# Peptides against a protein of PDB entry 2MBZ: the designs that were tried, part 19

Target 1, 143 residues: chain A of PDB entry 2MBZ
Amino acid sequence: GINLTPEEKFEVFGDFDPDQYEEEVRERWGNTDAYRQSKEKTASYTKEDWQRIQDEADELTRRFVALMDAGEPADSEGAMDAAEDHRQGIARNHYDCGYEMHTCLGEMYVSDERFTRNIDAAKPGLAAYMRDAILANAVRHTP

## One batch from the design tools (peptide; made by RFdiffusion4, then SolubleMPNN)

Design b1_p11_1_s1 (from b1_p11_1, 8 letters changed)
Fold by OpenDDE base, seed 2:
Structure b1_p11_1_s1 (fold): chain B 143 residues (1-143), chain A 11 residues (1-11)
Amino acid sequence: as target 1 above (143 residues)
Amino acid sequence: GPLSGLYAFAP
């Protein structure tokens, strides 16, 4: 799992403890390549690595919210670029994330209430906006 | 942020 002390985990994740979901994640995804890759990559992550990942996620969230507030369509260049950055971030930090995989993740954001709730905490409808942007980005990058 | 928390439910 995340090899941080309890104090370090609190500093990085606050009151959210991802380790509480380790068993469920293993049950649902333990046989996937994505899970294996993620475990292998993150096994060596330092506190600073996790903090960077958190910061990147926060920045991306703010970026999507700003796009929504500006009235930019989810299939706008700005929204699709944000989706692309999200995909690339997953690829760098966790697992190979092609456009098909990314699209599947986007759909999960709106179909799994836990994802929807967590994402929409930043702004109502954000999960759906991200899903649409992810799909649009995938389409424009698929011949 | 919420996006980072997604990793708790999916790879």
Scores: peptide ipSAE 0.169, ipTM 0.826, DockQ to the pose 0.528
Fold by OpenDDE base, seed 4:
Structure b1_p11_1_s1 (fold): chain B 143 residues (1-143), chain A 11 residues (1-11)
Amino acid sequence: as target 1 above (143 residues)
Amino acid sequence: GPLSGLYAFAP
């Protein structure tokens, strides 16, 4: 798991408590390669590593919101590039994330109400926008 | 932010 003290976890994740989802995560993903890779990779992460990951997520959120505010379609080059950076970020930090996996994540963002509510806290419709951008990016990169 | 560092696993 995340080997940070309770105080460090609060400083990095704030109101999000990763520990409350440990059982569900294990039940849903425990037998996947992605879960294994993530556990192995993140086992050595420091507080600074986790903070960097959160900062990257915040920057990506702002980027998608800016695209929506500018009226850029989800299948625009800008939106697809943001989706690609999202995919690559997952690959660097957690597990191998191919385009099929990425599209599955995008679908989860709109099918699981908890994900939708959390993502849309930044801007209503953001989860759907991300899903569409992720799908468009996958299509353009798949021969 | 809304996009957790645990992207795929936890909401």
Scores: peptide ipSAE 0.270, ipTM 0.836, DockQ to the pose 0.432
Fold by OpenDDE base, seed 3:
Structure b1_p11_1_s1 (fold): chain B 143 residues (1-143), chain A 11 residues (1-11)
Amino acid sequence: as target 1 above (143 residues)
Amino acid sequence: GPLSGLYAFAP
């Protein structure tokens, strides 16, 4: 699990309780290379590391919201670049994330209502917008 | 946030 005290976990994740999903995550992802790589990388993460990851996610969320507010299509260069940064962030922090894997994550954002609700808390329709941007970015990198 | 590293595995 995450090597933080209960107080540190609350400070970093707030109302989200990662322990609530530990069993589900293990059952759903436990036999994947992604899960193994993530466990290996995050084993040494400090509170500051987890906070940085959260800050990066918040910044990316703001970028997507700004693109939507500006009326930029999900297949615009700006939206696809944001999707690419998301993919690369996953690769740096957790596991090798190719375009096919990224596409699967995007589909999960709209097919699992729990993900949809959490993402759309920032802006209604954000999950669908991100999924479309992820798909477009994958297509442009698969000639 | 909703795009945190944990959300790669958990909602």
Scores: peptide ipSAE 0.280, ipTM 0.845, DockQ to the pose 0.392
Fold by OpenDDE base, seed 1:
Structure b1_p11_1_s1 (fold): chain B 143 residues (1-143), chain A 11 residues (1-11)
Amino acid sequence: as target 1 above (143 residues)
Amino acid sequence: GPLSGLYAFAP
């Protein structure tokens, strides 16, 4: 799992403990390349690495929220660019994330209530907006 | 943020 002390985990993740889901994650994804890549990459991550990842995610969240607040369509250039950055961030930090995988993640964001609830904590409908932007971005890159 | 946490329980 995440090789941080309890204090470090709290500093980075707050009340969210990703290790609480380790068994479920292993059950669902343990035989996938993505899972193996994530385990390999994150095994050496420091507290600072995890904090950076959190900061990047926060920035991306704010970016999507700003787009929604501005009334920008999910298939706008701005929204699709944000989706692309999301995909690239996953690729850098966790596992190879092609457009097919990305669209799969987007669908999960709206079909799994736990994901929806977590994402929409920032803004109601954010998960759906992200899903739509992810799909639009995938389409424009795979015409 | 919440997105980064999601990556912990999705590949």
Scores: peptide ipSAE 0.194, ipTM 0.836, DockQ to the pose 0.563; fails the geometry check

Design b1_p11_1_s2 (from b1_p11_1, 5 letters changed)
Fold by OpenDDE base, seed 4:
Structure b1_p11_1_s2 (fold): chain B 143 residues (1-143), chain A 11 residues (1-11)
Amino acid sequence: as target 1 above (143 residues)
Amino acid sequence: SALSGLFAFAP
């Protein structure tokens, strides 16, 4: 798990409390390789590691929002590149994330209203935009 | 953030 003090967790994650969903996560994904890999990899993470991960996520959010504001289609090279960076970030920090897995995550972002609401807090329609970009990126990388 | 790897598992 996340081996940070309650204060450190608040400093890094703020309003998002990963411990709040520990039981649900275990019930839904506890038997998957992704869950195992994530637990093993993150067990050694420091506060600085978690902060870096959050900073990367915030930067990616700003990047997607900027693409939307510029009117770039979700299947544009810019949007697909942002989706690829998202995939690679997951692979680097948490678990092996192939294109099939990534598309499944994208679908979850629009099918689970809790994910949609949290993502769209940055910009309305962001979850749908990400899903479309993720799918387009997967298509171009799986000929 | 919602775009972190944590949102692969939890909303």
Scores: peptide ipSAE 0.237, ipTM 0.817, DockQ to the pose 0.371
Fold by OpenDDE base, seed 3:
Structure b1_p11_1_s2 (fold): chain B 143 residues (1-143), chain A 11 residues (1-11)
Amino acid sequence: as target 1 above (143 residues)
Amino acid sequence: SALSGLFAFAP
């Protein structure tokens, strides 16, 4: 699991408790390459590494919210670029994330109510907007 | 944040 003290976990993740979902994650994804890669990469992560990852995610969230507030469509260049940055961030920090995998993640954001609620905490409809941007980005990169 | 890679596995 995440190699942090309880205090460090609270400082980084706040009200979200990753340990709460450890068993479910293992049951759903334990036999996937993505899970294996993530375990290998994150095994050496420090508190500072996890904090950086959270900060990057928060910045990306703000970026998507700003696009929505500006009325930019989810298939705009700005929204697709944000989706691409999200994909690349996953690839750097966790596991190889191709466009098909990314599209599957986007669909999960709107099909699993728990994900939807957590994402939409920043702005109602954000999960759907992200899914659409992820799909558009995947389409433009499909020859 | 749900956009972290952690949320790729956990809601």
Scores: peptide ipSAE 0.238, ipTM 0.824, DockQ to the pose 0.370
Fold by OpenDDE base, seed 2:
Structure b1_p11_1_s2 (fold): chain B 143 residues (1-143), chain A 11 residues (1-11)
Amino acid sequence: as target 1 above (143 residues)
Amino acid sequence: SALSGLFAFAP
Protein backbone atom coordinates (compact mmCIF):
# COMPACT_ATOMS: atom_id res chain seq x y z
CA GLY B 1 0.00 0.00 0.00
CA ILE B 2 0.85 3.66 0.16
CA ASN B 3 3.17 3.97 3.13
CA LEU B 4 2.79 7.69 3.71
CA THR B 5 1.62 9.42 6.83
CA PRO B 6 -1.87 10.89 6.77
CA GLU B 7 -0.33 14.33 6.47
CA GLU B 8 1.86 13.28 3.56
CA LYS B 9 -1.09 11.66 1.83
CA PHE B 10 -3.04 14.87 2.12
CA GLU B 11 -0.14 16.88 0.75
CA VAL B 12 0.15 14.64 -2.29
CA PHE B 13 -3.39 13.53 -3.04
CA GLY B 14 -5.42 16.31 -1.49
CA ASP B 15 -9.08 15.45 -1.22
CA PHE B 16 -8.62 12.07 -2.87
CA ASP B 17 -8.15 9.31 -0.32
CA PRO B 18 -6.98 6.12 -1.99
CA ASP B 19 -7.40 4.20 1.25
CA GLN B 20 -11.15 4.57 0.97
CA TYR B 21 -11.13 2.37 -2.10
CA GLU B 22 -8.67 -0.27 -0.95
CA GLU B 23 -11.31 -2.90 -0.33
CA GLU B 24 -13.18 -2.27 -3.57
CA VAL B 25 -9.95 -2.32 -5.56
CA ARG B 26 -8.93 -5.60 -3.98
CA GLU B 27 -12.31 -7.15 -4.68
CA ARG B 28 -12.40 -6.05 -8.30
CA TRP B 29 -8.77 -6.35 -9.31
CA GLY B 30 -7.00 -8.31 -6.60
CA ASN B 31 -6.53 -11.40 -8.75
CA THR B 32 -5.04 -9.57 -11.73
CA ASP B 33 -1.41 -9.27 -12.68
CA ALA B 34 -1.86 -5.52 -12.92
CA TYR B 35 -2.86 -5.29 -9.29
CA ARG B 36 0.05 -7.43 -8.14
CA GLN B 37 2.52 -5.43 -10.19
CA SER B 38 1.16 -2.17 -8.88
CA LYS B 39 1.35 -3.26 -5.27
CA GLU B 40 4.88 -4.50 -5.75
CA LYS B 41 6.12 -1.35 -7.49
CA THR B 42 4.44 1.20 -5.31
CA ALA B 43 5.47 -0.46 -2.06
CA SER B 44 8.84 1.25 -2.32
CA TYR B 45 7.59 4.64 -3.48
CA THR B 46 8.51 7.69 -1.48
CA LYS B 47 6.48 10.82 -1.03
CA GLU B 48 8.53 12.36 -3.81
CA ASP B 49 7.66 9.48 -6.11
CA TRP B 50 3.96 9.91 -5.51
CA GLN B 51 4.23 13.64 -5.98
CA ARG B 52 5.95 13.13 -9.32
CA ILE B 53 3.21 10.78 -10.42
CA GLN B 54 0.54 13.29 -9.47
CA ASP B 55 2.37 16.09 -11.24
CA GLU B 56 2.64 14.02 -14.39
CA ALA B 57 -1.05 13.24 -14.27
CA ASP B 58 -1.96 16.89 -13.79
CA GLU B 59 0.20 17.88 -16.72
CA LEU B 60 -1.40 15.26 -18.91
CA THR B 61 -4.83 16.49 -17.90
CA ARG B 62 -3.88 20.00 -18.94
CA ARG B 63 -2.66 18.69 -22.28
CA PHE B 64 -5.94 16.98 -23.02
CA VAL B 65 -7.93 20.02 -21.96
CA ALA B 66 -5.81 22.22 -24.19
CA LEU B 67 -6.39 19.90 -27.12
CA MET B 68 -10.13 20.00 -26.56
CA ASP B 69 -10.12 23.78 -26.24
CA ALA B 70 -8.21 24.00 -29.50
CA GLY B 71 -10.81 21.86 -31.22
CA GLU B 72 -8.42 19.04 -32.00
CA PRO B 73 -10.26 15.80 -32.63
CA ALA B 74 -9.61 12.90 -30.29
CA ASP B 75 -8.01 10.98 -33.15
CA SER B 76 -5.60 13.80 -33.93
CA GLU B 77 -1.90 13.18 -33.62
CA GLY B 78 -1.76 15.41 -30.58
CA ALA B 79 -4.53 13.59 -28.79
CA MET B 80 -3.17 10.17 -29.66
CA ASP B 81 0.27 11.21 -28.45
CA ALA B 82 -1.20 12.30 -25.16
CA ALA B 83 -2.96 8.96 -24.90
CA GLU B 84 0.30 7.17 -25.59
CA ASP B 85 2.03 9.14 -22.86
CA HIS B 86 -0.76 8.15 -20.52
CA ARG B 87 -0.28 4.48 -21.37
CA GLN B 88 3.47 4.71 -20.92
CA GLY B 89 3.06 6.48 -17.61
CA ILE B 90 0.91 3.66 -16.31
CA ALA B 91 3.48 1.16 -17.53
CA ARG B 92 6.37 2.94 -15.81
CA ASN B 93 4.69 3.58 -12.51
CA HIS B 94 2.13 0.85 -11.96
CA TYR B 95 1.75 -2.13 -14.26
CA ASP B 96 2.34 -3.39 -17.76
CA CYS B 97 -0.22 -1.60 -19.85
CA GLY B 98 -0.67 -2.82 -23.39
CA TYR B 99 -3.04 -1.28 -25.85
CA GLU B 100 -5.82 -3.71 -25.04
CA MET B 101 -5.56 -2.91 -21.35
CA HIS B 102 -5.47 0.77 -22.16
CA THR B 103 -8.63 0.61 -24.23
CA CYS B 104 -10.33 -1.22 -21.39
CA LEU B 105 -9.35 1.57 -19.04
CA GLY B 106 -10.66 4.13 -21.49
CA GLU B 107 -13.99 2.38 -21.63
CA MET B 108 -14.14 2.29 -17.86
CA TYR B 109 -13.67 6.06 -17.79
CA VAL B 110 -16.99 6.51 -19.55
CA SER B 111 -18.91 3.50 -18.24
CA ASP B 112 -18.27 4.04 -14.53
CA GLU B 113 -19.90 7.31 -13.60
CA ARG B 114 -17.54 7.80 -10.68
CA PHE B 115 -14.57 7.87 -13.03
CA THR B 116 -16.44 10.08 -15.45
CA ARG B 117 -17.33 12.57 -12.76
CA ASN B 118 -13.81 12.78 -11.40
CA ILE B 119 -12.21 13.13 -14.82
CA ASP B 120 -14.75 15.61 -16.12
CA ALA B 121 -14.08 17.80 -13.11
CA ALA B 122 -11.27 19.23 -15.21
CA LYS B 123 -13.48 19.71 -18.26
CA PRO B 124 -16.87 18.31 -19.25
CA GLY B 125 -16.46 15.56 -21.79
CA LEU B 126 -12.82 14.91 -20.96
CA ALA B 127 -13.43 11.26 -20.10
CA ALA B 128 -15.08 10.61 -23.45
CA TYR B 129 -12.34 12.52 -25.23
CA MET B 130 -9.69 10.43 -23.49
CA ARG B 131 -11.50 7.20 -24.30
CA ASP B 132 -11.62 8.13 -27.95
CA ALA B 133 -7.99 9.18 -28.00
CA ILE B 134 -6.93 5.99 -26.25
CA LEU B 135 -8.79 3.90 -28.79
CA ALA B 136 -7.36 5.83 -31.71
CA ASN B 137 -3.86 5.47 -30.33
CA ALA B 138 -4.34 1.75 -29.87
CA VAL B 139 -5.57 1.37 -33.44
CA ARG B 140 -2.64 3.21 -34.95
CA HIS B 141 -0.20 1.02 -33.02
CA THR B 142 -1.90 -2.24 -33.94
CA PRO B 143 -0.90 -3.95 -37.22
CA SER A 1 -5.44 13.42 -10.17
CA ALA A 2 -7.91 11.31 -12.07
CA LEU A 3 -5.24 10.38 -14.60
CA SER A 4 -2.88 8.96 -12.03
CA GLY A 5 -2.39 5.24 -11.82
CA LEU A 6 -4.62 5.18 -8.79
CA PHE A 7 -7.58 5.98 -10.97
CA ALA A 8 -6.78 2.95 -13.06
CA PHE A 9 -8.19 0.92 -10.19
CA ALA A 10 -10.18 3.33 -8.08
CA PRO A 11 -12.70 6.00 -9.07
Scores: peptide ipSAE 0.235, ipTM 0.824, DockQ to the pose 0.374
Fold by OpenDDE base, seed 1:
Formats: structure tokens, C-alpha cells, sequence
Structure b1_p11_1_s2 (fold): chain B 143 residues (1-143), chain A 11 residues (1-11)
């Protein structure tokens, strides 16, 4: 699990409690390499590490929102580059994330209403936009 | 959030 005090967890994650989903995560992903890799990598993470990860996620969210606000298609260079950075961020911090895995995550963002709701908190339709960008990025890298 | 690897597993 996340080796932070309750106060540190609140400072980094706010109202989100990752421990709340531990059982569900184990049920859905517990037998995957991704889960194993994530547990191994994050076991040594400090509060500062988690904060960096959150900051990176926030920046990426802002990029996608800006692209949407500008009317850029989800298959634009800008949107696909943002999707690529998202994939690489997952790879650095959690687990090996190939394009197939990434597209699966994108589909989850629109098929699981909880993900959709949380993502769209930044901007309505963001989850769908991200999914489309993720797919486009995967296609251009695996023609 | 879901934009992080952690949130790849949980909403």
C-alpha cells in the first residue's frame, strides 16, 4: 500500500482515498504484471514522489483541457502527444504500459462511469476526448 | 486522478 500517514495522504490525494479501492483493485488487477510492477515501484515512494505524480497528472489534465478548449481534434498532433506523455508517465511511475494496455485504459475511462465522472470533473467530455486521443496515438505508433 | 498510474487501477 501507500506508505503515508493519513495527513500526508490527505495532502497529496485530497478527498480521494486509494485504500478505499484496494479490494476492488486486487480483484480486477491482482493477477496482472501491471499490478505487481506497481506494487514494487510504489513501495519505496515518499510523499514527495506521490506529490510529483499528482502534479504530473494535473499538468496533463490541463493540457487536454486546453486542447479541447482550442477545438483541436483528439487525433491532432497535440492531443496524440499528450496521450503519449500519459502513457510514458504510467510507464515511469507504475508499470510497463504498451499501446494495447493504454487503449484498454482509455476504454475503461468511458465505460466505467466512476472514471468518467472523476475525469470529467475537469471538463465535460474529457474522458471521451482522452480515450480518442489515446486510440489515435496507439494507431499512429502501431500502423 | 486517472491521469496518474495509480488511478489506472482505481477511479
Amino acid sequence: as target 1 above (143 residues)
Amino acid sequence: SALSGLFAFAP
Scores: peptide ipSAE 0.234, ipTM 0.820, DockQ to the pose 0.333

Design b1_p11_1_s3 (from b1_p11_1, 7 letters changed)
Fold by OpenDDE base, seed 4:
Structure b1_p11_1_s3 (fold): chain B 143 residues (1-143), chain A 11 residues (1-11)
Amino acid sequence: as target 1 above (143 residues)
Amino acid sequence: AALSPLYAFAP
């Protein structure tokens, strides 16, 4: 779990409150290996660890937005590389994230309007762009 | 952050 004080949580996550979704997350994902792995890994995380994770996420957001602004296709090497970095970040910090799992996450980003709205706050259509890049990256890495 | 790994679980 997120072992931070309320003040630290605000400093790191700002307007996003992970505690709002704790019960829903447990109901939907509590029996998965991914959830278990994430709980085990994050239990030791400091404020600095969480801040680093948020900084990495912000960087990836900027990369995807820049790719869209440049008109790069979602199946371009640049977009697929950004998707790969996203996958690796999840794997490093939270749970084993194979290409099938990553593809499922991408589909969720466009099928659950709450995810879509939050992601598209950075740029309209970003969630769909990410989904397409994630899928393309998975395809190129699947024999 | 929109692409935070937390978005693997929570909207």
Scores: peptide ipSAE 0.248, ipTM 0.833, DockQ to the pose 0.385
Fold by OpenDDE base, seed 2:
Parts: structure tokens; sequence; C-alpha cells
Structure b1_p11_1_s3 (fold): chain B 143 residues (1-143), chain A 11 residues (1-11)
């Protein structure tokens, strides 16, 4: 689990409590390499590490929202670049994330209502936009 | 942020 005090967890994650999903995550993904890699990497993360990760996610969210507000298609260079940065961020911080894995994550964002709700809190339709950008980015990188 | 915890824990 996340090795932070309750206070630190609140400071970093706010009202979201990752620990509430630990059992479900283990049940669904516990036998995957991604899960193992994530647990191994994050085991050593400090509060500052988690805060950095959250800051990166917030920045990426704002970036996607800005693209949507500007009317940029999800398959635009800007949107695909944002998707690529998202993929690379996952790879650095959590687990190996190839384009196929990334595509699967994108689909989950729109198929799991919990993901959709959480993502769309920033802007309605953001999850779908991200999914489409992720797909487009995957296509351009897998000729 | 919603993205980080979501993709970190649910691969």
Amino acid sequence: as target 1 above (143 residues)
Amino acid sequence: AALSPLYAFAP
C-alpha cells in the first residue's frame, strides 16, 4: 500500500482514498505484471513522489481540457502528444505501458463508470476525448 | 488528480 500517514494521504490525494480500492485492485489485477511492477516501484515512494505524480496528472488534465476547449480533434498532434506523455508517465511511475496497454486503459476510462465520473469531473467528455487521443497516438506509433 | 490513482492501481 501507500506508505503515507492519513494526513499525508489527504494532503496528496484529497478526498480520494486509494486504499478503499486495494482489495478490488488485487482481486482484478493482482496476477498481472503491471500490478507487480506498480507495487514494487511505489513501495519506495515518498510523499514528495506521490505529490509529483499528482501534479503531473493535474497538468495533463488541464492540457487535455485546453485542447478540448480549443476545439482540437482528439487525433490532432496536440492531443496525441498529450496522450503520449500520459503513456510515458505511466511507464516511468507505475508499470511498463506499451501502446496496447495504453489503449486498454483508454477503453476502461469510458467503460468503467467510476473512471468516467472521476475523469469527467474536470470536463464532461474528457474520458472519451482521452480514449480517442490514446487510440490515435497508438495508431501513429504502430505502423 | 483523478488520473494518477486510477491508472496506477487499475492496469
Scores: peptide ipSAE 0.151, ipTM 0.809, DockQ to the pose 0.537
Fold by OpenDDE base, seed 1:
Structure b1_p11_1_s3 (fold): chain B 143 residues (1-143), chain A 11 residues (1-11)
Amino acid sequence: as target 1 above (143 residues)
Amino acid sequence: AALSPLYAFAP
């Protein structure tokens, strides 16, 4: 698990408690290479590492929201670039994330209402927008 | 964060 004190976890994740999903995550993903890679990488993460990851995610969220507010389509260069950065962020911090994996994640964001709700907390429809951008980005990189 | 890589595994 995340090697942080309860206080540190609260500082970084706030109301989100990753530990409450540990069993489900293990059940769904425990036998995957992605899970193994993530556990190996994150085992050495400090509070500062986790905070950086959260900051990056927040920045990306703001970026997507700005694109939506501007009326940029999800298959715009800007939206696809944001999706690419999302993919690369996952790859850098957690596990190898190819375009197929990324599209699967995107679909999960709209098919699992828990993901949808949490993502759309930033802006209604963000999960769908992100899914569409992820798909578009994958398409342009897999001609 | 909603787009945190935590959302790679957990909602």
Scores: peptide ipSAE 0.224, ipTM 0.826, DockQ to the pose 0.390
Fold by OpenDDE base, seed 3:
Structure b1_p11_1_s3 (fold): chain B 143 residues (1-143), chain A 11 residues (1-11)
Amino acid sequence: as target 1 above (143 residues)
Amino acid sequence: AALSPLYAFAP
């Protein structure tokens, strides 16, 4: 798991406790290559590594919110670029994330209300906007 | 964070 003290985990993840979902994650994803890759890659992560990852996520959230506030369509170049950066971030930090995988993640963001609520905490409709941007980005990269 | 890689596995 995440090699941090309880205090460090709180400092990095705040109200979100990944340990609460350990069993569910294992049951749903434990037999996937993505899960195994993530465990292997993150085993050496320090508190500073996890904090960097969270900071990157916050920055990306701000980008999407700004696009929505500006009225940019989810299939705009700006929105698709943000989706691409999201995909690449997952690839760098956790597991190989192709466009099909990314599309599946986007669908999960709107089909599992727990994801929707957490994402939309930044802005109502953000999860749906991200899903649409992820789809558009996948399409433009599929000849 | 909502877009954290952790959200690839858990809400």
Scores: peptide ipSAE 0.246, ipTM 0.831, DockQ to the pose 0.387

Design b1_p11_1_s4 (from b1_p11_1, 6 letters changed)
Fold by OpenDDE base, seed 5:
Order: sequence, then C-alpha cells, then structure tokens
Structure b1_p11_1_s4 (fold): chain B 143 residues (1-143), chain A 11 residues (1-11)
Amino acid sequence: as target 1 above (143 residues)
Amino acid sequence: GALSGLFAFAP
C-alpha cells in the first residue's frame, strides 16, 4: 500500500484511508495496467509527494467549483481545460491516462454513489459536472 | 482530495 506511517497518512489524507480499500481495489482493478503502473510509480512516493498530489487535487476541485459557481457549462473551454489538467495529473502521478480511460473514470464518478458522495462533498453536482467536462475534453481531442 | 489519481481506485 502507501508507504507512509499512520501519522503521515493522517496528515495527508485525513479521514480517508486508501489502505482500507486495498482488497476492493485489487478485486476491481488488479488486472489492469493502470493498477500495475500506479503501484510501481507510487512505491517510491514520500509524504511530500502525496501531499503535493492532494494539493493538486484540492486546487482542481476549487477550480471546478468556481466554474460551476460562475455558471460556466461543463463543455466550456475552462471546464474542459480543468478536465485536461486532471487527466495529465493522473498521467504524471499514477498511470497512463488516455481519453478513453479518463471518460471511464468520469463515468465511475457518477455511477458509484460512494465516489459521487465524496466528490459532491465540495459542491452538489460536482461529480456530474466533472464527468461532463471529462467527456467534452475527450471529444474535442478525438478526431 | 477526491480528484487525486488515488480516488480513481478507491471511493
């Protein structure tokens, strides 16, 4: 799992403990390239690496929320750019994330109520907004 | 945060 002490995990992830889902993650994703790549890449991550990843995620969340509050549609350039940054962030930190993979993730955000609930904690409807932005971004990059 | 790559695997 994540190579952090319990104290470090708490400092970075707070109430969320990814290791609690180790079995489920293995069952759902254990045979994917994404899972393999993520395990290999994150094995060397320090507390500071994980904190950076969380900070990037928080910033992106704020960005999406600001777009929603401004009334920008999910297929706006602003929303699609945020989706692209999300995709690239996954690629840098975890695994190769093409547009098809990204759309699959977006769909999971709205189809698994646990994901939906956790994402929408920042703003109701955020998961759906992100899914739509992810899809729109994929479409504009797919000839 | 929920938008981290880690959230791709676990809710």
Scores: peptide ipSAE 0.221, ipTM 0.812, DockQ to the pose 0.369
Fold by OpenDDE base, seed 3:
Structure b1_p11_1_s4 (fold): chain B 143 residues (1-143), chain A 11 residues (1-11)
Amino acid sequence: as target 1 above (143 residues)
Amino acid sequence: GALSGLFAFAP
């Protein structure tokens, strides 16, 4: 799994404990190509690599929140571009993420209350906003 | 950090 000491894991992930969900993740996703790709790609990641990934996610979160605060629709160019960057980030760091896969992830963000709660910690309604932006971005790239 | 690929698998 994640080759970090308990102290390093706390420094990078904070209140989130990835080990808590290891069994559930393996049961739900263990037979998918995405899971296998992620395991292979992240096997060599250092603490600094994981920290960079978290920093990228935090920056993207701030970007979406700023769009919401500005009243930009989820299907605006800005919101769709943020969704595209999210998709590309997943592809770069974890597994091949096409537009169909991305829309499935977006739906999970609003259908699993645990995901919704964690995402909406930054701003209420953020998970729904992201789902809508992800869908809009997928639509514009698959006319 | 919830928007990382890790959170694609785990809530």
Scores: peptide ipSAE 0.220, ipTM 0.813, DockQ to the pose 0.361
Fold by OpenDDE base, seed 2:
Structure b1_p11_1_s4 (fold): chain B 143 residues (1-143), chain A 11 residues (1-11)
Amino acid sequence: as target 1 above (143 residues)
Amino acid sequence: GALSGLFAFAP
């Protein structure tokens, strides 16, 4: 689990408690390389590390929202670049994230309503927009 | 935020 005090967890994650999902995550992903890598990497993370990760995610969210507000297609260069940054961020902080893995994540964002709800809290349709951008980015990088 | 790798595993 995340080695932070309850107060620190609240400061970083707010109302979200990732430890609440530890068992579900283990059951669904425990046999994957991604899970192993994530556990190994995050074991040494400090509060500052987690805060940086959250800040990066928030910035990316705002970036996608801005693209949507501007009417940019999900397969635009801007949207695909944002998707690429998302993929790279996952790779740096958690686990190797190839384009196939990334597309699977994108599909999960729209297939699991819990993810959809949490993502769309920033803007309705954001999850679908991200999925489409992720797919487009994957296609352009795997011709 | 929800777009972190952490949220890739948990909703």
Scores: peptide ipSAE 0.219, ipTM 0.815, DockQ to the pose 0.361
Fold by OpenDDE base, seed 1:
Structure b1_p11_1_s4 (fold): chain B 143 residues (1-143), chain A 11 residues (1-11)
Amino acid sequence: as target 1 above (143 residues)
Amino acid sequence: GALSGLFAFAP
């Protein structure tokens, strides 16, 4: 689990408490290499590490929102590059994330309303936009 | 943020 005090968790994640989903995460992902890798990597993470991860996610969110605001298609180079950076960020911080895995994550973002709601908090339709960009990026890298 | 790896596992 996340080795932070309750205060540190609040400072980094705010109202979101990852621990409240521990059982669901274990049920859905517990037998995967991704889960194992994530637990091994994050076990040594400090508050500062988690904060950097959140900052990276926020920056990427702003990047996608800016693309949407500019009217750029989800299969534009800009959107696909943002999707690639998202994939690479997951790989660096959590687990090996190939294009197949990334596409599965994208589908989850639009299929699970909880994910959709949380993502679309930044901008309505962001989850769908991300899914489309993720898919386009996967296609261009695996023709 | 919502695009962190945490949201790959948990909503």
Scores: peptide ipSAE 0.220, ipTM 0.812, DockQ to the pose 0.363

Design b1_p11_2_s1 (from b1_p11_2, 4 letters changed)
Fold by OpenDDE base, seed 2:
Structure b1_p11_2_s1 (fold): chain B 143 residues (1-143), chain A 11 residues (1-11)
Amino acid sequence: as target 1 above (143 residues)
Amino acid sequence: MPLSPLFAFAP
């Protein structure tokens, strides 16, 4: 799990407790390289590390929302660039994330209603927009 | 938390 005190967890993640999903995550993904890599990387993360990661995620969310509000299609260069940054962020902080993996994550965002609900809290349809941008980005980088 | 990095594995 995340090696933060309850107070630190609240400061970083708010009311969301990632440890509540530890068992489910292990059951669903425990046999994947991605899970192993993530566990190994995050084991050494400090509160500051987690805060940085959250800040990056929040920034990316705002970026996607801004694109949607501007009417930019999900296959626009701006949206695809945001998707690319998302992919690279996952790769840097959690696990190797190729375009195929990224596409799978995007699909999960719309197929698992829990993800959809949490993502769409920022803006209705954001999860679908992200999925489409992720797919478009993957396509353009897979000649 | 709209786009939590934990969306890598957990909602």
Scores: peptide ipSAE 0.191, ipTM 0.797, DockQ to the pose 0.382
Fold by OpenDDE base, seed 5:
Structure b1_p11_2_s1 (fold): chain B 143 residues (1-143), chain A 11 residues (1-11)
Amino acid sequence: as target 1 above (143 residues)
Amino acid sequence: MPLSPLFAFAP
């Protein structure tokens, strides 16, 4: 699990408790390479590492929200670039994330209401916008 | 609120 004290976990994740989903995550993805890679990488993460990951997520959220507020389509260069940064962030911090994997994640964001609710807390429709941007980014990078 | 969990597996 995440090697942080309860206080540190609260400081970094706030109301979200990743340990609450440990059993479900293991049941759904425990036999995948992605799960193994994530466990190996995050085992050495410090509080500062987790905080950096949260900061990166907040920055991406702000970018997507700004794009939506500006009326930029999800297949705009700006939206696709934000999706690409999202993909690269997953690859850097958690597990190898190709475009196919990324599109699968995007679909999960809109098919699992828990993901949708948590993402849309920043702005209604953000999960769908991200999914569409992820798909568009994958398409432009597919031969 | 941070949306970091969307990078991994948990909602």
Scores: peptide ipSAE 0.197, ipTM 0.792, DockQ to the pose 0.456
Fold by OpenDDE base, seed 3:
Structure b1_p11_2_s1 (fold): chain B 143 residues (1-143), chain A 11 residues (1-11)
Amino acid sequence: as target 1 above (143 residues)
Amino acid sequence: MPLSPLFAFAP
């Protein structure tokens, strides 16, 4: 699990409580290689590590929002590059994330209303935009 | 936060 005090967890994740989903995550993903890899990588993370990861995620969110505000389509080079950075960030911080895995995550963002709601808090339609960009990025990297 | 590292597994 995340080796932070309750106070540190609040400082980093705010109102999001990872412990709230511990049972569900274990039930859904506990037998996957991705879960194992993430558990191994994050075991040594400090508060500063988690904060860095959150900051990177926030920056990427702002980048997607800016693309949407500019009217760039989800299959634009800019949107696909943002999707690629998202994929690489997952791979760097958590688990091996190939293009198939990434597209599955994108689909989850629009099929699970909880994900949709949390993502769209930044901008309505962001989850769908990200899903489309993720798919487009996967397609351009598949022969 | 959108795209939180926990979004890898949890909403």
Scores: peptide ipSAE 0.196, ipTM 0.794, DockQ to the pose 0.378
Fold by OpenDDE base, seed 1:
Structure b1_p11_2_s1 (fold): chain B 143 residues (1-143), chain A 11 residues (1-11)
Amino acid sequence: as target 1 above (143 residues)
Amino acid sequence: MPLSPLFAFAP
């Protein structure tokens, strides 16, 4: 799990408690390379590391929301670039995330209502927008 | 938060 004190966890994650999903995550992905890589990488993360990750996520969220507000299509260069940054962020911080994996994540964002609700807290339809951008980005990077 | 890489595994 995340090696932070309850106070530190609250400061970084707020209402979201990753520990609540530890069992489910292990059951669903515990035997995957992604899970192993994530456990290995995050084991040494400090509060500052987690805060950086959250800050990056928040910035990306704002970026997607701004694109939506501007009426930019999910397959626009801007949206696809944001999707690419999302993929790369996952790769740096958690596990190797290829385009296929990324598209699977995108589909999960719209198929699991819990993900949808959490993501759409920033803006209704954001999860679907992200999924579409992720898919478009994957397509443009597929030979 | 919505795009936290944590959502790679957990909602």
Scores: peptide ipSAE 0.195, ipTM 0.796, DockQ to the pose 0.398

